Peptides against a protein of PDB entry 9GMZ. Designs and how they scored, part 1

Every score and structure here is a prediction.

Target 1, 343 residues: chain A of PDB entry 9GMZ
Amino acid sequence: TGFPLELLTRPATERLAYFENYTVAHPRLKEVYEILMRTIAEPAGASFIFVYGASGVGKTTLRLRVEQKLTELALPKLESDRARVPVVGIEAIAPESRYFNWKEYYTRALITLEEPLIDHKFDYGVRGISRDNFGKINVESKVVAPALRRALENALIHRHPDVFFVDEAQHFGKVASGYKLQDQLDCLKSLANMTGILHCLLGTYELLTFRNLSGQLSRRSVDIHFRRYCADSPEDVQAFKSVLLTFQQHLPLAETPNLVDHWEYFYERTLGCIGTLKDWLKRVLSDALDREATTITLKDLQKRALSVAQCQKMFKEIQEGERQLSETEADVQNLRSALGLGA
Below, numbering starts at 1 at the first letter of every chain, in headers, positions and changes, except where a header shows other numbers.
Peptide ipSAE is a variant of ipSAE made for these designs: the mean of its two directions, with the distance scale d0 fixed at 1.0 Angstrom where the peptide's residues are scored. Compare it only between designs on the same protein; published cut-offs may not carry over.
The geometry check fails a fold that doesn't show the stated peptide or that is severely misdrawn somewhere.

## One batch from the design tools (peptide; made by RFdiffusion4, then SolubleMPNN)

Design b1_p8_1_s1 (from b1_p8_1, 5 letters changed)
Fold by OpenDDE base, seed 3:
Structure b1_p8_1_s1 (fold): chain B 343 residues (1-343), chain A 8 residues (1-8)
Amino acid sequence: as target 1 above (343 residues)
Amino acid sequence: MLFPEFDP
């Protein structure tokens, strides 16, 4: 099924919003979603889930879909337990300084956890944290990071989410030294241990460097690789073409553009990353709607494509991440062979 | 089903 035809008579803003909110359930997204949902339901003593993959592969989309599903599953219980939050998700901000701002992180986490729609007032036990008449959390500048941490720990224990999501989690790793990176991991580990809340860190392949520094976290973590589509796999190419077909049917334009015939160009400029593809199509759709165009042309696509130089940079980052994983897989295989477990 | 939009 395509987009609702009624959208063609609606304002450009509604047409764009439709496409922005539309999600293609492509095979890799479904696979990772199923693994993630199962792992959240049965963490088996894991304290962390690492979801890593290329920039623009669709990790944020995955998170949002899991958050939605966990919320839906919790609704019957939330009617009776108004203190519970089923899930909390934040995005880690890239530090402007060489140091991660924990005060800001804890503040953002508290604000997100304590959404205005939660009728249940919680006393954080910390002076300078208040809720206004609109339910918005206010944190006074005088509140120090250790106090905010305690407030977050108490809030997480009280609200008991099934998972705490941190998107763009590679930003924890943007510290000047490996030692400071370990300190960040230990801080997160401590938060997970103190609260008993499962943490899911979503990030780029830079997250692997972060994960590999903590041999202690490896025993209590689940790794999920969100792969891109590869042009050397016929199945992946077919899946990518199917995504293009779906997107062309869901672009709210009077004439359906032929995206599938240009699949190689789309692949060249997205590296098989569906998020990158979607963002590209959003930009092109916005331009088309602004011009009241009936369709999207190849020229319209070319105007909003990533440059070859950008794609080459992104591809190098992907290749390095895929290489690190391949080496790890080889090491596992070598270990299994050495143990007599067979290949 | 994960996405109602994917009912064939």
Scores: peptide ipSAE 0.008, ipTM 0.525, DockQ to the pose 0.159
Fold by OpenDDE base, seed 5:
Structure b1_p8_1_s1 (fold): chain B 343 residues (1-343), chain A 8 residues (1-8)
Amino acid sequence: as target 1 above (343 residues)
Amino acid sequence: MLFPEFDP
């Protein structure tokens, strides 16, 4: 089914919002969603989930859909336990300095954990943490990182989320020496262990550096690879074309654009990443709505496409990540074979 | 707003 036809008579803002909120349930997203939901329900002693994938593959979409579903599933329990938060999700920020700002991280985590208005007042046991008149957490500048950590530990224990999401988690590693990266991982591990809360780190292939540094995290982690679609796989090409067809049907325009006929150009400029594709189409749709255009043309697509140089850079980063994973998979197969286990 | 059911 396409978009609701009544949208054609609605303001451009509503038409754009429809497309922004629309999610294509593509095969890789479904697969990773099912694995992630199952792992959250039954972590089997895991303290961490790592979700690896290319920039723009759709990790944030995955997170938001899992957050939505966990919230829906928790509703019956939330009626009886007003202190509970079903899920918490933050985005890790790229540090402006050579050092990760733990104070900012803990502050954002606390603020996010208290959004929505949970009726139950919780005393964090830390001076300088208060609620405003709107129930939002206010953290005074004098509060130090160790105190914020204790507050977050207590809040996580009290609110007992099913999972704590950290998006763009590669930002923990970008500026740390190998030693400092290990210390950061030990801090995260300690937070997960002290709270008993499952942590899910979503990131680019740069997050693999975290996996390789902690042989102890590997025993208590589940790894999920959110793959892009590959042009050398007929099934992946068909899935990518099906996504284009679905987006084509869900663009709230008077005339349905033929996106599928341009699938190679879409693939060239997205590298098989559906998030990149959606963001591109969103920009093009916005331009079309601003011009009161009836459809989208190839020229409209070209105006908002990533440059070839951007795609080449992104592709090189993807290839390096895929290579590292492929080597790890081969090493596992070699180990299994050497142990007399089937591949 | 009816969030479209994400049926995976």
Scores: peptide ipSAE 0.013, ipTM 0.518, DockQ to the pose 0.137
Fold by OpenDDE base, seed 1:
Structure b1_p8_1_s1 (fold): chain B 343 residues (1-343), chain A 8 residues (1-8)
Amino acid sequence: as target 1 above (343 residues)
Amino acid sequence: MLFPEFDP
């Protein structure tokens, strides 16, 4: 089924919002979604989930869909437990300095945990943390990072989310020294242990470096690789074409564009990353709506495509990440072979 | 935000 035809008579803003909110349930997204939902439900003593994959593969879409589902599943319990938050999700900010800003991290986490739907006022036990008349948390500038950490620990224990999401989690690894990186890992580990809350770190392949630095985190972590579609796999090519077919049916335009006929060009400029594809189509749709165009042309696509140089850079980063994973899998096989466990 | 039903 395509988009609701009534959208053709609606404002450009509503037509664009429809496409922005639309999610193609493509095979890799479904697979990773199912694994992630199962792991959240049954963490089996894990304190961390690592979700890694290419930039633009769809990690943020995955997070938002899991957050939605966890919220829906929690609704019956939220009627009886007004203190509970089903899920909390934040984005890690890239450090402006050689150090990760924990004060900012804790502040954003507290603000997100205490979004206004919760009537239950919690005392954080920390001076300089207050709520406004709309229930929004205000943190005074004088509040120090250790006090914010304690407030977050108390809030996480009290609100008891099923998972704490951290998007762009590779930013924890962007520290100037290995010693400081270990301190960041120990800080996250301590937060998860003190609260009993499962943490899910979503990031690029740079997150693998962060994961590999702590042999103790590796023992209490589940790894989920969100793979791109590969052009050397006929199944992946077919899945990518199916995504294009679905997107062309859900572009709220008077004439359905033929995206599938240009699948190679879409693949070349997205590297098999569906998030990159969606963002590209969103830009092209916005341009078409601004012109009151009936359809999208190849020229419209070309105008908003990533450059070949951008794609080459992104592809090198992907290849390095995929290589590191393949080496890790080979290392596991070598370890198994060395242990006398058959391949 | 009304996300459309995502049933994978």
Scores: peptide ipSAE 0.009, ipTM 0.553, DockQ to the pose 0.115
Fold by OpenDDE base, seed 4:
Structure b1_p8_1_s1 (fold): chain B 343 residues (1-343), chain A 8 residues (1-8)
Amino acid sequence: as target 1 above (343 residues)
Amino acid sequence: MLFPEFDP
């Protein structure tokens, strides 16, 4: 099924918004979605879920779809429990300084957890946290990071989300010289333990460093690898072509562009990452709508493509992450063999 | 389904 044909008579903003909100249920996204939803429903004593994969593989899309589903599933219970928030999702910000800004992190988490539409006001037990006349959380500049942490712990306990999502979680690894990455992990572990709330960290392959540093987190974590499509797999190539076919049918243009015939060029400039593909097509669609164009050409695609240098850098980062995972799998097999457990 | 099925 293609886009609603009525969109062709709508403003460019509505046509663009349609495509922005459209999600292709591609095989890797569906697989990771099902694993993640099951793990959230039955964490089996896990305190953490790690979702790692290439930049632009679609982790933010995964998060948003899981947040939507958890909200929909919680609606019948929210009528009886007005204090409950079904899910919380934040993005970790890259520190401007050499230090991760925990004060900013806790403030953003509190603001996200305490949306204005929540009927039941909660006392955080911390002076200098208030709600304005619009119900928005205000944090006074004098409130220190340890007090914000206690406020967040209390809020998470009271609101009891099924999961707390942290997108771009590799930014926790950006620690100043002399701070141990272990201290950041211990801080997150303490927050999860004190609240009893399951934490899901989504990020790049840099999250594998978190897995390796804490043998204690490994016992209480579930790992989910969100893989890209690989050109050396016929099945992955077919899935990637099918995604292109679906996107070309859902571009709200008068003439359907032929994206599938250019699949190799799309693969070259996305590295098999569907998020990168979608963002590229959004930029190209925006340009086409601004020109009132009937279709998208190869020249339009080339104008908004990532450069070869950008793709080479991204590919090197992907190869290093995939290598580290392969080494870890080999180490597990070697350990099993050494234990007398057959391969 | 939360998002359209992948039509191959």
Scores: peptide ipSAE 0.009, ipTM 0.542, DockQ to the pose 0.191

Design b1_p8_1_s2 (from b1_p8_1, 6 letters changed)
Fold by OpenDDE base, seed 2:
Structure b1_p8_1_s2 (fold): chain B 343 residues (1-343), chain A 8 residues (1-8)
Amino acid sequence: as target 1 above (343 residues)
Amino acid sequence: MLFEEFKP
């Protein structure tokens, strides 16, 4: 089954939106989704979930699909509890300064948590936090970070989300010293502990640094590795080809492009990351629709491909992350051996 | 092999 053929007569914007909203149920996404949903439902005393993997593997897509599902599951309860928000998702922004801006973080979290459509107005107990005439939260410049934190704690307790998502969470780690990273983690831990709200941090392999910095986190965290497809695995290659086959059927073009025949080129320029693949195809589709083209060609793909230099950089970052995970597994085996436990 | 649409 491919895209609805009716899309061929629809505006380019609608055709592009179809592809943008389309998500392939590829094995790695299904696996991570099931683990994440289970962990959110039954955190077993965990305060944190870490979802780590390559840039462009599909973490944001995973988050959005989980947010959608949690919202759908909560709908019957939200009719009776108008104060509840089922899920909160934010993207962490890279600070312009070498220091993480907690004031900005708390402000963004409050703004996201307090969606204008929420009927039940909450009093934050903090002067300088208000709603505008459109119901949007406004935070005055005079409000200090500790007051914003208290406001967020109270809001999280009152709204009681099943999980608080922070995407691009590696940006918390962009601090000039390991001590500052620990302080950031302690702030996040304290927020999770004070609110009783499960926090899910999604990010690159730089999140492993967060995992390793706190032995106390390890007791209250669940780790989820969102793996890319690897070219050295025949099963992964077959899955990647199957993703290409699925995408080619869901490109709303008059002539179905043969993406599978170019699988090696797609792999070379995506490193087995399905998000990177989707974003690439989206750009190429947009260009094709703008030209009223019947299909996409290899030349169209080449125009929107990541450069070899970009791919080489991304691949080095992936290899370093995968290496760090492998070392952790080896350390466990070494520890077991040293304890006289069999391998 | 074709994958289905991911429906949450």
Scores: peptide ipSAE 0.462, ipTM 0.940, DockQ to the pose 0.880
Fold by OpenDDE base, seed 4:
Structure b1_p8_1_s2 (fold): chain B 343 residues (1-343), chain A 8 residues (1-8)
Amino acid sequence: as target 1 above (343 residues)
Amino acid sequence: MLFEEFKP
């Protein structure tokens, strides 16, 4: 099945929005989604879930689809418990300074948790946090980070989300010393422990540094690797081609472009990352719609492709992350063998 | 092979 043909008579904005909202049910996304949903439902005493993988693999798409599902599943309960929020999701921001801005993090988390549509007002017990006439949270500049933390702890306890998502969580690691990274992990651990709320950190392979620094977090964490498609795997190549075939049927253009014939070029410029592929196709579709074009050409693709230098940088980061995981798996096998447990 | 739309 392709896109609804009536879209060809619709405004460019509706045609673009259709493709933006379209998500391919590719094997790696389904697998990670099922693992993540099961882990959220049955955390088995875990306080953290780490979802790591290449930049542009589709972690944000995964998060948004899980948030949607958790919201849908919670609807029957929300009718009786108007204080409950089923899920909260934030994106960690890269600090402008050498230090992670915890005040900004707590403020954004509070604002996200306290959507205007929540009928049940909560008193944070902190002076300088209020709701405006539109129900938006206002945090006065005088409110200090420890007070914002207490407000967030109280809000998380009161709203009781099934999970707290932090996207781009590698930004917690952008601290100049390993000591400060440990302090940040201890802060997150304390927040999860004080609230009893499961935290899911999504990020790049830089999140592996968090796993390795805290043997105590490792005991209370579930790890989920969101793998890219690899060109050395015939199955992965076939899955990647099938994603291209699916996207070409769902581009709302008069003439279906042949993306599959260019699969090697798509692979070269996406490194097997479906999020990178989708974002590339969105940019190219937007350009085509602006020109009222009937199809997408190779020149249109080339105009919006990542540069070779960008791809080389991204590939080095991926190879280093995949290497670190392979070494960790080998270390586990070596440990098992040394314990007399079969490999 | 075509993949389906991801429906959560």
Scores: peptide ipSAE 0.457, ipTM 0.938, DockQ to the pose 0.891
Fold by OpenDDE base, seed 5:
Structure b1_p8_1_s2 (fold): chain B 343 residues (1-343), chain A 8 residues (1-8)
Amino acid sequence: as target 1 above (343 residues)
Amino acid sequence: MLFEEFKP
């Protein structure tokens, strides 16, 4: 099954939007989705879920699909509980300074949690937090981080989401000292404990530092590794080719481009990261639509490819993350062996 | 092999 052929007569914007909204059910996405959904449904006393993987692997896509599903599942209950928000998802911002901005984090979390469409106006009990005429949260500059935290705690308790997502959560780790990182983790832990809301942190392999720094978080966390496709695995190569084949059929162009024959080039420039692949294809599709082209050529792909230098940098970051995981797995095996539990 | 559309 390919794209609806009717799209060929539609505006370029609609054709692009179709491809943007199209998500391939690739094995790694399905696996991580099922684990994540199960963990959200049955956290078993966990307060945190860590979803880590390469940049561009598809973590944001995973989040958005889980948010969609949780919203759909909650719809029947939302009619009776107008205060409830089924899920909240934010993206952590890279701090401009060496320190994570908690004030900004709490503000963004409150703004997202208190979307204008919620009929139930909650008073946060904090002076300088208001709603505008459109129901949007406004936070005055005078409101301090501890007050915003209390407002967020109250909002999370009142709205009772099944999970609180934080995308790009590695930005919590951008603190000048290990001590401050522990304080950040204790702050997050306290927020989860005080609200009773499960937190899901999605990010790069830098999230592994959070696992290693807090033995207490390890007892109350579930780890989910969102792996890329690896070229040394025949199964992963076949899955990657199948993703290319699927995208090839869902590019709304008059002539189906042959992406699969260029799979090595796609792999070289995406490192097996499907998000990176999709974003590349979106850019190339946009260019093709702007030119009213009937298909995509290798030359069109090359124009929008990441540079070799970018890929080399990304690959080093991936290798370091994968190494740290492999070392952790080996350490677990060594610990089990040392405990007499066997390999 | 073609993959299906991801339907949550």
Scores: peptide ipSAE 0.469, ipTM 0.941, DockQ to the pose 0.880
Fold by OpenDDE base, seed 1:
Structure b1_p8_1_s2 (fold): chain B 343 residues (1-343), chain A 8 residues (1-8)
Amino acid sequence: as target 1 above (343 residues)
Amino acid sequence: MLFEEFKP
């Protein structure tokens, strides 16, 4: 069944919000979700989870769905433990300079961890951190990064989330010197070790470069590859067509658009990335709702498509990432073969 | 084939 037909009489904002909140249970999302949830439940001494994949594959959607699930699972415990936060998630900011802004990172993490719904006021032991009348954290500009780190460490220990998510985590690696990149890794490692909180870093394939720089992090990390759908795989093509078929039934329009007939064009302009596909369809749906249109046309799709030049750039970045992973997998197989451990 | 809604 498609969208609730009653949405056709609702405001454009409600119709758009329905589609925004709708998530297709596509195979790659389900697989990565199950692996991630299992790893969070049973980290087996891991301090880090690395989730890497193409831009627009759906990593943020994965994070939000895991955050939702962890929150739902924690509700019975939160009634007894008013200090606990089940999960914390932030997005890493791209550095404006050759240096990662740790002060901003710690501030954002503290603000996110200390959402207003927590009645338990914790004293961070740091002067210049306060709560407003709504319970939001205010950090004075005079508070230095080492003090914010101590506040975050204390908050993470006290709130004890099952996982700390960092989205766009490739931004930790955007440092001009190898020494500084090691210092960033050691800083993250120290934060995870001092708090005992599992960290999940989600990012592009650039995150692999960051992961590979520390042999010690590699020993305490779980890797999860969020793959795109590949056109050279009949199964992946069928899954991609099935995603299109599902989305076309969940576009709250009077006439169901035929997206599946244009599957090659959708594939060409998304590279098999379902997040890119969903964001494209959201833009096209918004335009259709603004015009009070009954359906979506190919011209409407073309108007909001990524350019061929954008797709070519994104595809080169994907191919380089997939190559690096394939070489790593081959190196592991070669190492196993050289050790006599068989395939 | 239709996929279901992703329910956590």
Scores: peptide ipSAE 0.436, ipTM 0.935, DockQ to the pose 0.877

